Peptides against a protein of PDB entry 4N78. Designs and how they scored, part 131

Target 1, 186 residues: chain A of PDB entry 4N78
Amino acid sequence: HFQVICRLLGYQGIAVVMEELLKVVKSLLQGTILQYVKTLMEVMPKICRLPRHEYGSPGILEFFHHQLKDIVEYAELKTVCFQNLREVGNAILFCLLIEQSLSLEEVCDLLHAAPFQNILPRVHVKEGERLDAKMKRLESKYAPLHLVPLIERLGTPQQIAIAREGDLLTKERLCCGLSMFEVILT
Target 2, 155 residues: chain B of PDB entry 4N78
Amino acid sequence: MAELQMLLEEEIPGGRRALFDSYTNLERVADYCENNYIQSADKQRALEETKAYTTQSLASVAYLINTLANNVLQMLDIQASQLRRMESSINHISQTVDIHKEKVARREIGILTTNKNTSRTHKIIAPANLERPVRYIRKPIDYTILDDIGHGVKW

## One batch from the design tools (peptide; made by RFdiffusion4, then SolubleMPNN)

Design b2_p17_3_s3 (from b2_p17_3 with L1M K2S E6S A17S)
Fold by OpenDDE base, seed 1:
Structure b2_p17_3_s3 (fold): chain B 186 residues (1-186), chain C 155 residues (1-155), chain A 17 residues (1-17)
Amino acid sequence: as target 1 above (186 residues)
Amino acid sequence: as target 2 above (155 residues)
Amino acid sequence: MSVGLSILLELREEVLS
């Protein structure tokens, strides 16, 4: 599903969606969630001493339940705050999944274009064979598929210009060194 | 452009007029031949004259039709060539627009991206037990599996 | 398919025609 969404939206659509999601997340974090956190901090016991280990796990749990009773009973925390946190989480996950899907699509596009751009994969060399000889053979095999040289040889100046721009667009992808998710975390 | 204009405005209309005039002339020739045959004492001579006139007239019409047809074909070829050139131009404009849109889109999304800090610094503390490097047998990526994906060139 | 690749392929067809 995310792959389809990526294909449909394209770079522009994804950018718009991501920007809006970031705004929503920011709004939720700086608004409602922040307010709840502040409220929780106000009602949180200033001095919470660790109970003696002698009380055992049940006693310690009861102790903390008692000290945090006001927080636990804060009904709005369970409803509004957790819902907002869920929304934030969903937004983040959505961004992550979109980025992953986009990366996969970009890699696929790069792989499809590679034979036409003189980008050859590293050939597995069996022991005793020269890598260089195999690579040269491969280069020679795919040389007729190189689009830019072909167009440069046979095309008009306008075609050549468009071809070069197209080639550049094909070579440059976000997956080659850019991350959106890091921006989201920042 | 000048050749096409000449074909459209002068040669083809002129050819059509000439053909029409030739039709009228054929009718006159026919009438003449009929009357000449009726009035002539030498029917054989009159017949030979009729054959000569008929042959000449038909040859003339054939020439006019051929000329007109060739001009029309030439006109169509020129127009087809012009359309192809226009199509090419439109395609180039479209491609340019697409490239531009893509660049804009990439810039927009690029603003939302940061460079992957490949901080080399995490000393991968090699666990002491050198597990025998599982010979990562790079399975050659069989690109043939991608042959069915997309509008790729069927080999 | 990449926009760039699509354009390149179209140009190839045009140049070879």
Scores: peptide ipSAE 0.457, ipTM 0.761, DockQ to the pose 0.736
Fold by OpenDDE base, seed 4:
Structure b2_p17_3_s3 (fold): chain B 186 residues (1-186), chain C 155 residues (1-155), chain A 17 residues (1-17)
Amino acid sequence: as target 1 above (186 residues)
Amino acid sequence: as target 2 above (155 residues)
Amino acid sequence: MSVGLSILLELREEVLS
């Protein structure tokens, strides 16, 4: 589903959706969640020490449950605050999944374009084979597929200009070094 | 443009008119030949004249048809060439627009991105001092309180 | 297919025609 969404929206649509989600997250964090956090801080025990390990996991859990009883029993926390946190979480997950899907699409596009742009894969060299010879053979094999040199040789100045711009667009992708998810987490 | 205009406005219409006139003339020649053959005492001469007129008329019509056909073909070739040039121009404009739109879109999404940083794993530091056991009354934990927690929308 | 690659392929066809 996310792959289809990425394909349909494109960069422009994804940007718009991400911006709106960021606004929603910001609104939730600075509004209702902040208010609940402030309230929770007021009811939070001032001193909560780590119990001894001799109590075991159940005993430790009961200890914390007792210390946080007022928080756990806070009805609005369970209904409103957790719902808002769920919305924030869903928004974050959505952004993550969109970014992952977009990255996959970009990698796919790069792989499809690579033979036409003189981008050669790292060749696995078997024992006894010269890397240079194999690379030269590969270069010669794909040389006829290079689009920009072909257009530069046979095309008009306008076609050449468009080809160069198109070539640049195919080489530069977000997956090469940029992340949206880190921006969302800040 | 001038050649195409001449073909459309002068050569092809003129050729069509000439062909029509030739058709009318063929009918007149046929009538003449028929009457001449019937009225002539020398049937052999009349037949030879008919053959001559028929050959001349057919040759004329063939020439007119050929000329008209060539002009129409030339017109179509010019028009096809013009359409190809227009198509090429439109395609280049469309491609330029698409490139521009893509650049704008990339800039817009780019402002929402940052360089990928490898997050360092935070080391969990264990507390150095064993704290004294705190006495508390154990109450059973009701886990039903958590039943409503975690029903997130599965995307 | 990426916009850039599609344009390049279209230009190839145009240049070779």
Scores: peptide ipSAE 0.443, ipTM 0.744, DockQ to the pose 0.730
Fold by OpenDDE base, seed 5:
Structure b2_p17_3_s3 (fold): chain B 186 residues (1-186), chain C 155 residues (1-155), chain A 17 residues (1-17)
Amino acid sequence: as target 1 above (186 residues)
Amino acid sequence: as target 2 above (155 residues)
Amino acid sequence: MSVGLSILLELREEVLS
């Protein structure tokens, strides 16, 4: 599903969605959640000493339950605050999954383009085989597929310019060094 | 462009007119041949003349048709070539636009990205209009309720 | 397929035609 979303939205659509999600998250965190947290902090017991161990585990639990009773019984905490936190969580997860899906798509695109851009895969060399010889064979095999040199040789100046730009766009992807998720977490 | 214009404005219309005129001329020739045959005392000679005129007329018409056809074909070839050039131009523009759109999109998404190696902590600016949540009023906790809890029965 | 690659392939076809 996320792959389909990534394909449908593209970079622009993803950017828009991510921006809006960030706004929503920011609004939730700085608005409702922050206010609830502040309120909770105000109602927190100023002094909460550990009860004596002599009360046993049930007594200690009851003690803390009593101390926090007002907080636990705060209906809006469960219905509003926790829901907002869930929304934030869902947004974060969505962003993560979108980024992962996008990265996969980008890698696929890079792999598809590689033969046409003189990017050769790492060759597994069996014992006794020369790596250099294999690489040369591969280079020779794929040399006719190199698009930019072909276009530079046969194309018009305009075609060459477009080809170079296209080539650059193909080589440069977000997955090579950029992360969106880190921005979301900050 | 000049060649196409010449074909469209001069050669093809001229060829069509010539062909039309040839039709009229053919009728005249036919009438002449018929009359000549009727009036001639030497029917064999008249027949031979008719054959000659017929052959000449057919050859001329064939030539005109062939010339016109070739001109039309040439016109079509030129037009096809022009259309291909236009298509190419449009495609290049489209490609340029697509590249531009892609660059813009990448910039937009790029703003939402950070270098994997650099953790930039951005200060979150709080929005100005925070709706105040309903004030939670803390009720005093009566600790006397706990007095009955914790009598360790020394067993 | 990436925009860049698609364009490159289209250009290839154009220059070879």
Scores: peptide ipSAE 0.455, ipTM 0.756, DockQ to the pose 0.757
Fold by OpenDDE base, seed 3:
Structure b2_p17_3_s3 (fold): chain B 186 residues (1-186), chain C 155 residues (1-155), chain A 17 residues (1-17)
Amino acid sequence: as target 1 above (186 residues)
Amino acid sequence: as target 2 above (155 residues)
Amino acid sequence: MSVGLSILLELREEVLS
């Protein structure tokens, strides 16, 4: 599903969606969540010491339940605050999955373009074969597929200019060195 | 341009007129041949004359049709060439627009990205001004990252 | 397929035509 979304939205659409999500997250964090956190901090016990181990696990649990009773019984925390946190979480997950999907699409595009851009895969060399010879053969085999040289040879100046720009766009991708998710976490 | 204009304004209309005139002439020739055959005491001679006129008339019509057809074909070829040039021009404009849109899109998404190699210490300074085109730092694309992706063609 | 590759392929067809 996320792959389809990436394909449909493209770079621009993804950017817009992520920006809006960031705004939503920011609004939730600075608004409702912050207010609840402040309220919770006020009602938190000032001193919460570990009970004696002699009380056993049930007694310790009851102790903490009693200490946090006001927080646990705060109905608005469960209904509103947790919902907002879920929304934030979902937004973050969405961004992560979009980035992963986009990276996959970009890699696929790079792989598809590689034969046309004189980008050759590393060839497995069997014992006794020279890597250089295999690479030369491979280069020779795919030389006719190189688009920019072909267009430079046969095309008009305008075509050549467009081809060079297209080639550059094909080579440069986000997956090659950029991360989007790290920005979201900041 | 001049050749196309000549074809459209002079050669093709002229050829069409010539064919029309030839039709009228053929009718006259037919009438003449019919009358000549009826009135002639020597039917054999009249027949031979009719054959001669028929052959000549058919040859002339064939020539006119061929000439007109060739001119029409030439006109169509020129027009087709012009259309192809226009199509090419439009296509190049479209491609240029697409490239531009892609560049803009990449700038926009680039604002939402950070360099993977940035050491933990570098405060991801969200560029304050959303409008500044994030300078695409052209780092050499390390394609080795792709080596682990996909079933390497076992050559 | 990337915009760039699409354009390159289109140009190839145009120059070979």
Scores: peptide ipSAE 0.469, ipTM 0.752, DockQ to the pose 0.765

Design b2_p17_3_s4 (from b2_p17_3 with L1M K2S E6Q)
Fold by OpenDDE base, seed 5:
Structure b2_p17_3_s4 (fold): chain B 186 residues (1-186), chain C 155 residues (1-155), chain A 17 residues (1-17)
Amino acid sequence: as target 1 above (186 residues)
Amino acid sequence: as target 2 above (155 residues)
Amino acid sequence: MSVGLQILLELREEVLA
């Protein structure tokens, strides 16, 4: 699903969605959630001491439950707060999954373009084979596929310019060093 | 352009007119030949003359048709070439627009990105001063990420 | 397919035509 969404939205659509999600998250955090947190802090016991160990785990739990009764009751009554937190969580997860999906698409695009851009994977060398020789052979094999040199040789100046721009766009992708998710978490 | 214009405005219309005029001329020639044959005391000579005129007339018409046809073909070739050039131009514009749109889109999404933190520390400490990268970082493509995905062609 | 690659392939076809 996320892959399809990424394909449909493209970079622009994803950007718009993420921006809107960020706005929503910000609104939730700075508004409703903040208000609830402030309220909860107000009802927090001023002094909460550790009870004596002689009360045992159940007694200690009851003690804290009693001390936090107002908070627990408030939190339980305020289901809206949890819903908002869920919404925030969902938004974050959505962004993460979109980024992951986008990264996969980008990697696929890079792989598809690689043979045409003189980007060759390192070949596994069997015992006794020289890596250099194998790589040279591979380079020679794919040399006719190099698009930019071909266009530079046969194309018009305009075509060459467009080709160079296209080549650059193909080489530079977000997955190479950029993260959207980190921005969302900030 | 000048050649096409000449073909369209002068050569082809002129050829068509010439062909049309040849019709009237042929009729005149036919009438002449008929009358000549009727009036001539030497029917054999008149017949030979008619044959000659007929051959000449047919040859002239054939020439006119051939010339006209060639001009039309040439016109079509020029037009086809022009259309191809226009198509190419439109394609280049379209490509330029697509590149521009892609760049804009990338800038927009780029605003929402930061450099990947390679720090091993589990704590995503967003450094306060993370300069938003305006430009994509060119890193070599690490294909090892896909080693586990699909049937890698082992060379 | 990326926009860039698509354009490159189109250009290839054009220059080879």
Scores: peptide ipSAE 0.473, ipTM 0.758, DockQ to the pose 0.773
Fold by OpenDDE base, seed 4:
Structure b2_p17_3_s4 (fold): chain B 186 residues (1-186), chain C 155 residues (1-155), chain A 17 residues (1-17)
Amino acid sequence: as target 1 above (186 residues)
Amino acid sequence: as target 2 above (155 residues)
Amino acid sequence: MSVGLQILLELREEVLA
């Protein structure tokens, strides 16, 4: 599903969706969630010492339950705050999945373009074969597929210019060094 | 353009008219030959004359057809060439627009991105042997990582 | 397919025609 979404939206569509999601997340974080956090901080016990281990797990649990009673009893926390956090989480997950899907698509595009751009895969050299020889063979095999040189040779200046730009666009992809998810997390 | 116009407006219509006129003339010639044959005391001579007229008429028609056909073909070639040029121009514009759109889109999404913290792959300190021009073997993007992913994509 | 590659392929076809 995310792959299809990525294909349908493209870079621009994804950007728009991501921006809107960021706005939503920001709004939730700075608004409702922040307010709840502030409220929770107010009701948080000022001094919460770790109970003695002698109380055992049940006793410790009861202790914390008692200490956090006001928080636990805060009904809006469970209903509204957690829901908002879930929404934020979902938005983040959505962004992550979109980015992953986009990255996969970009990699696929790069792979598809590679033979046409003189980008050769690393060939597994079997023991005894010279890497250089294999690479040369591959180069020779794919040399006719090199689009930019072909167009530069046979094309008009306008075609050449467009080809160079197209080539650059094909080579430069987000997956090569950019992450959206990191921005979302900041 | 002038040539195409001449073909469309003058040569081809003129050729068609000439063929039509030739048809009418052929009919007249046929009538003449028939009458001449009937009225002539020398049937052999009349037949020879008919053959001569027929040959001449056929040659004329063949010439007219050939001329017209060539003109039509020339017209079509010119038109095809014009269409190809137009198509090329449109395609170039379209491509330019697409490139621009893509650039804009990439800028828009780019502002939402940050550099991936590439884990400092420990510089494999290639042993100091100086000499071999480190051909920037662009580490081919090890796409083998995708080998496992690709099997499931039913195209 | 990337826009760039598509364009390149189209140009290839155009220059070879």
Scores: peptide ipSAE 0.474, ipTM 0.765, DockQ to the pose 0.724
Fold by OpenDDE base, seed 3:
Structure b2_p17_3_s4 (fold): chain B 186 residues (1-186), chain C 155 residues (1-155), chain A 17 residues (1-17)
Amino acid sequence: as target 1 above (186 residues)
Amino acid sequence: as target 2 above (155 residues)
Amino acid sequence: MSVGLQILLELREEVLA
């Protein structure tokens, strides 16, 4: 689903969606969640020390339950605050999944373009074969597929200019060094 | 352009008119040959004359048709070439627009990106308003990401 | 497919035609 979303929205659409999500998250955090956090801080016991170990696990649990009684009984916390936190979590998760999907698409695009851009993978060499010789053979085999040199040789100046721009666009992708999710977390 | 204009305005219409006129002439020649054969005492001679006129007339018509056909073909070739040029121009414009759109889109999404090596400690930077310089950080393409995809062996 | 790659392939076709 996220791959389809990435394909449909493109870079621009993804950017818009992420910006809007960030706004929503910000609104939730600075608004409702902040208000609840402030309220919780007010009702939080000023002094909460560890109970004596002699009370055992059940007694300790009861102690904390009593200390946090006002918080636990705050019904609006469970219904509204937790819901907002879920929304924030979902937004973050959405952004993560979008980035992952986009990265996959970009990698695929790079792989598809590689044979046409003189980008060849390292080939496994069998014992006794020289890597260099095999790579040279591979280069020779794919040489006719190199688009930019072909266009530079046979094309008009305008075509060459467009080809160079296209080549650059194909090579430069976000997955090569950029992260969106890290920005969202900050 | 001048050649196409000459073909469209002069050569092809002229050829069509000539061909039409040739039809009228052929009818006249046919009538003449028929009458000559009927009236001639020497039927053999009249037949030979008819053959000569027929051959000449057919040759003339063939020439006219061939000339006209060649002119039409030439016209079509020129027009086809013009259409190809226009198509190419439109394609180049379209490609240029697509490249531009892609660049704009990449700039927009780029605002939402940071270098992967950046410390997680950076404050939630609100999406930079459109006014912030498009942080297009051109980093060298790390193709090592592709090393694990396919038959590539990490060396 | 990348916009860039698509354009390159289209240009190839134009140049070879």
Scores: peptide ipSAE 0.503, ipTM 0.769, DockQ to the pose 0.779
Fold by OpenDDE base, seed 2:
Structure b2_p17_3_s4 (fold): chain B 186 residues (1-186), chain C 155 residues (1-155), chain A 17 residues (1-17)
Amino acid sequence: as target 1 above (186 residues)
Amino acid sequence: as target 2 above (155 residues)
Amino acid sequence: MSVGLQILLELREEVLA
């Protein structure tokens, strides 16, 4: 599903969605969640000492339940605050999944373009074969597929200019060095 | 452009008119040959003359048709070439627009990105001193120490 | 397929045509 969304939206659509999600998250965090956190801080017991281990797990649980009773019984916390946190979480997850999906798509595009751009995979050399010889053979094999040199040789100046721009666009992708999710987390 | 215009406005219409005129002329030649054959005392001579005129007329018509056909083909070739050039121009414009759109889109999404901290692969400087793997001697946990603490039901 | 690659392939076809 996320792959389809990425394909449908493209870079522009994804950017718009991400911006809107960031606005929503910011609004939720700075608004309702912040208010609830402040309220919770006010009602939180100032002194919550760990009960003695002698009370066992049930006793400790009851102790904490009692100390946090006011917080647990705060109806608005369950209905509104947790819902907002869920929304924030969903938004973050959505952003993560979109970025991952986009990255996969970009990688696939790069892989598809690689033979046409003189980007050759590192060939595993078996112990007896010279890496250089294999690479040269591979280069020779794919040399006719190199698009920019072909167009530069046979094309018009306009075609060459467009080809160079197209080549640059093909080489420069977000997955090569940029992260969207890191921006969201900060 | 001048050549195409000449073909469209002068050569092809002119060829069509010439062909039409040739039909009229063929009819006249046919009438002449028929009358000549009927009136001539020497039927063999008249027949030979008819054959000669027929051959000449057919040759002239064939020439006119061929000329017209070649002009039409030339016209079509010129038009096809013009269409190809126009198509190429449109394609280049389209490609330029697509590139521009892509650049704009990339700028928009780019503002939402940060450089991946390529964690400098800390050269795992192999610590020079291969610290001998501290033999983790698993001391067996003696659980008997717990026997005295639990109010376990002495079976 | 990336926009750039598509354009390059189209140009290839045009140049070879």
Scores: peptide ipSAE 0.513, ipTM 0.788, DockQ to the pose 0.731

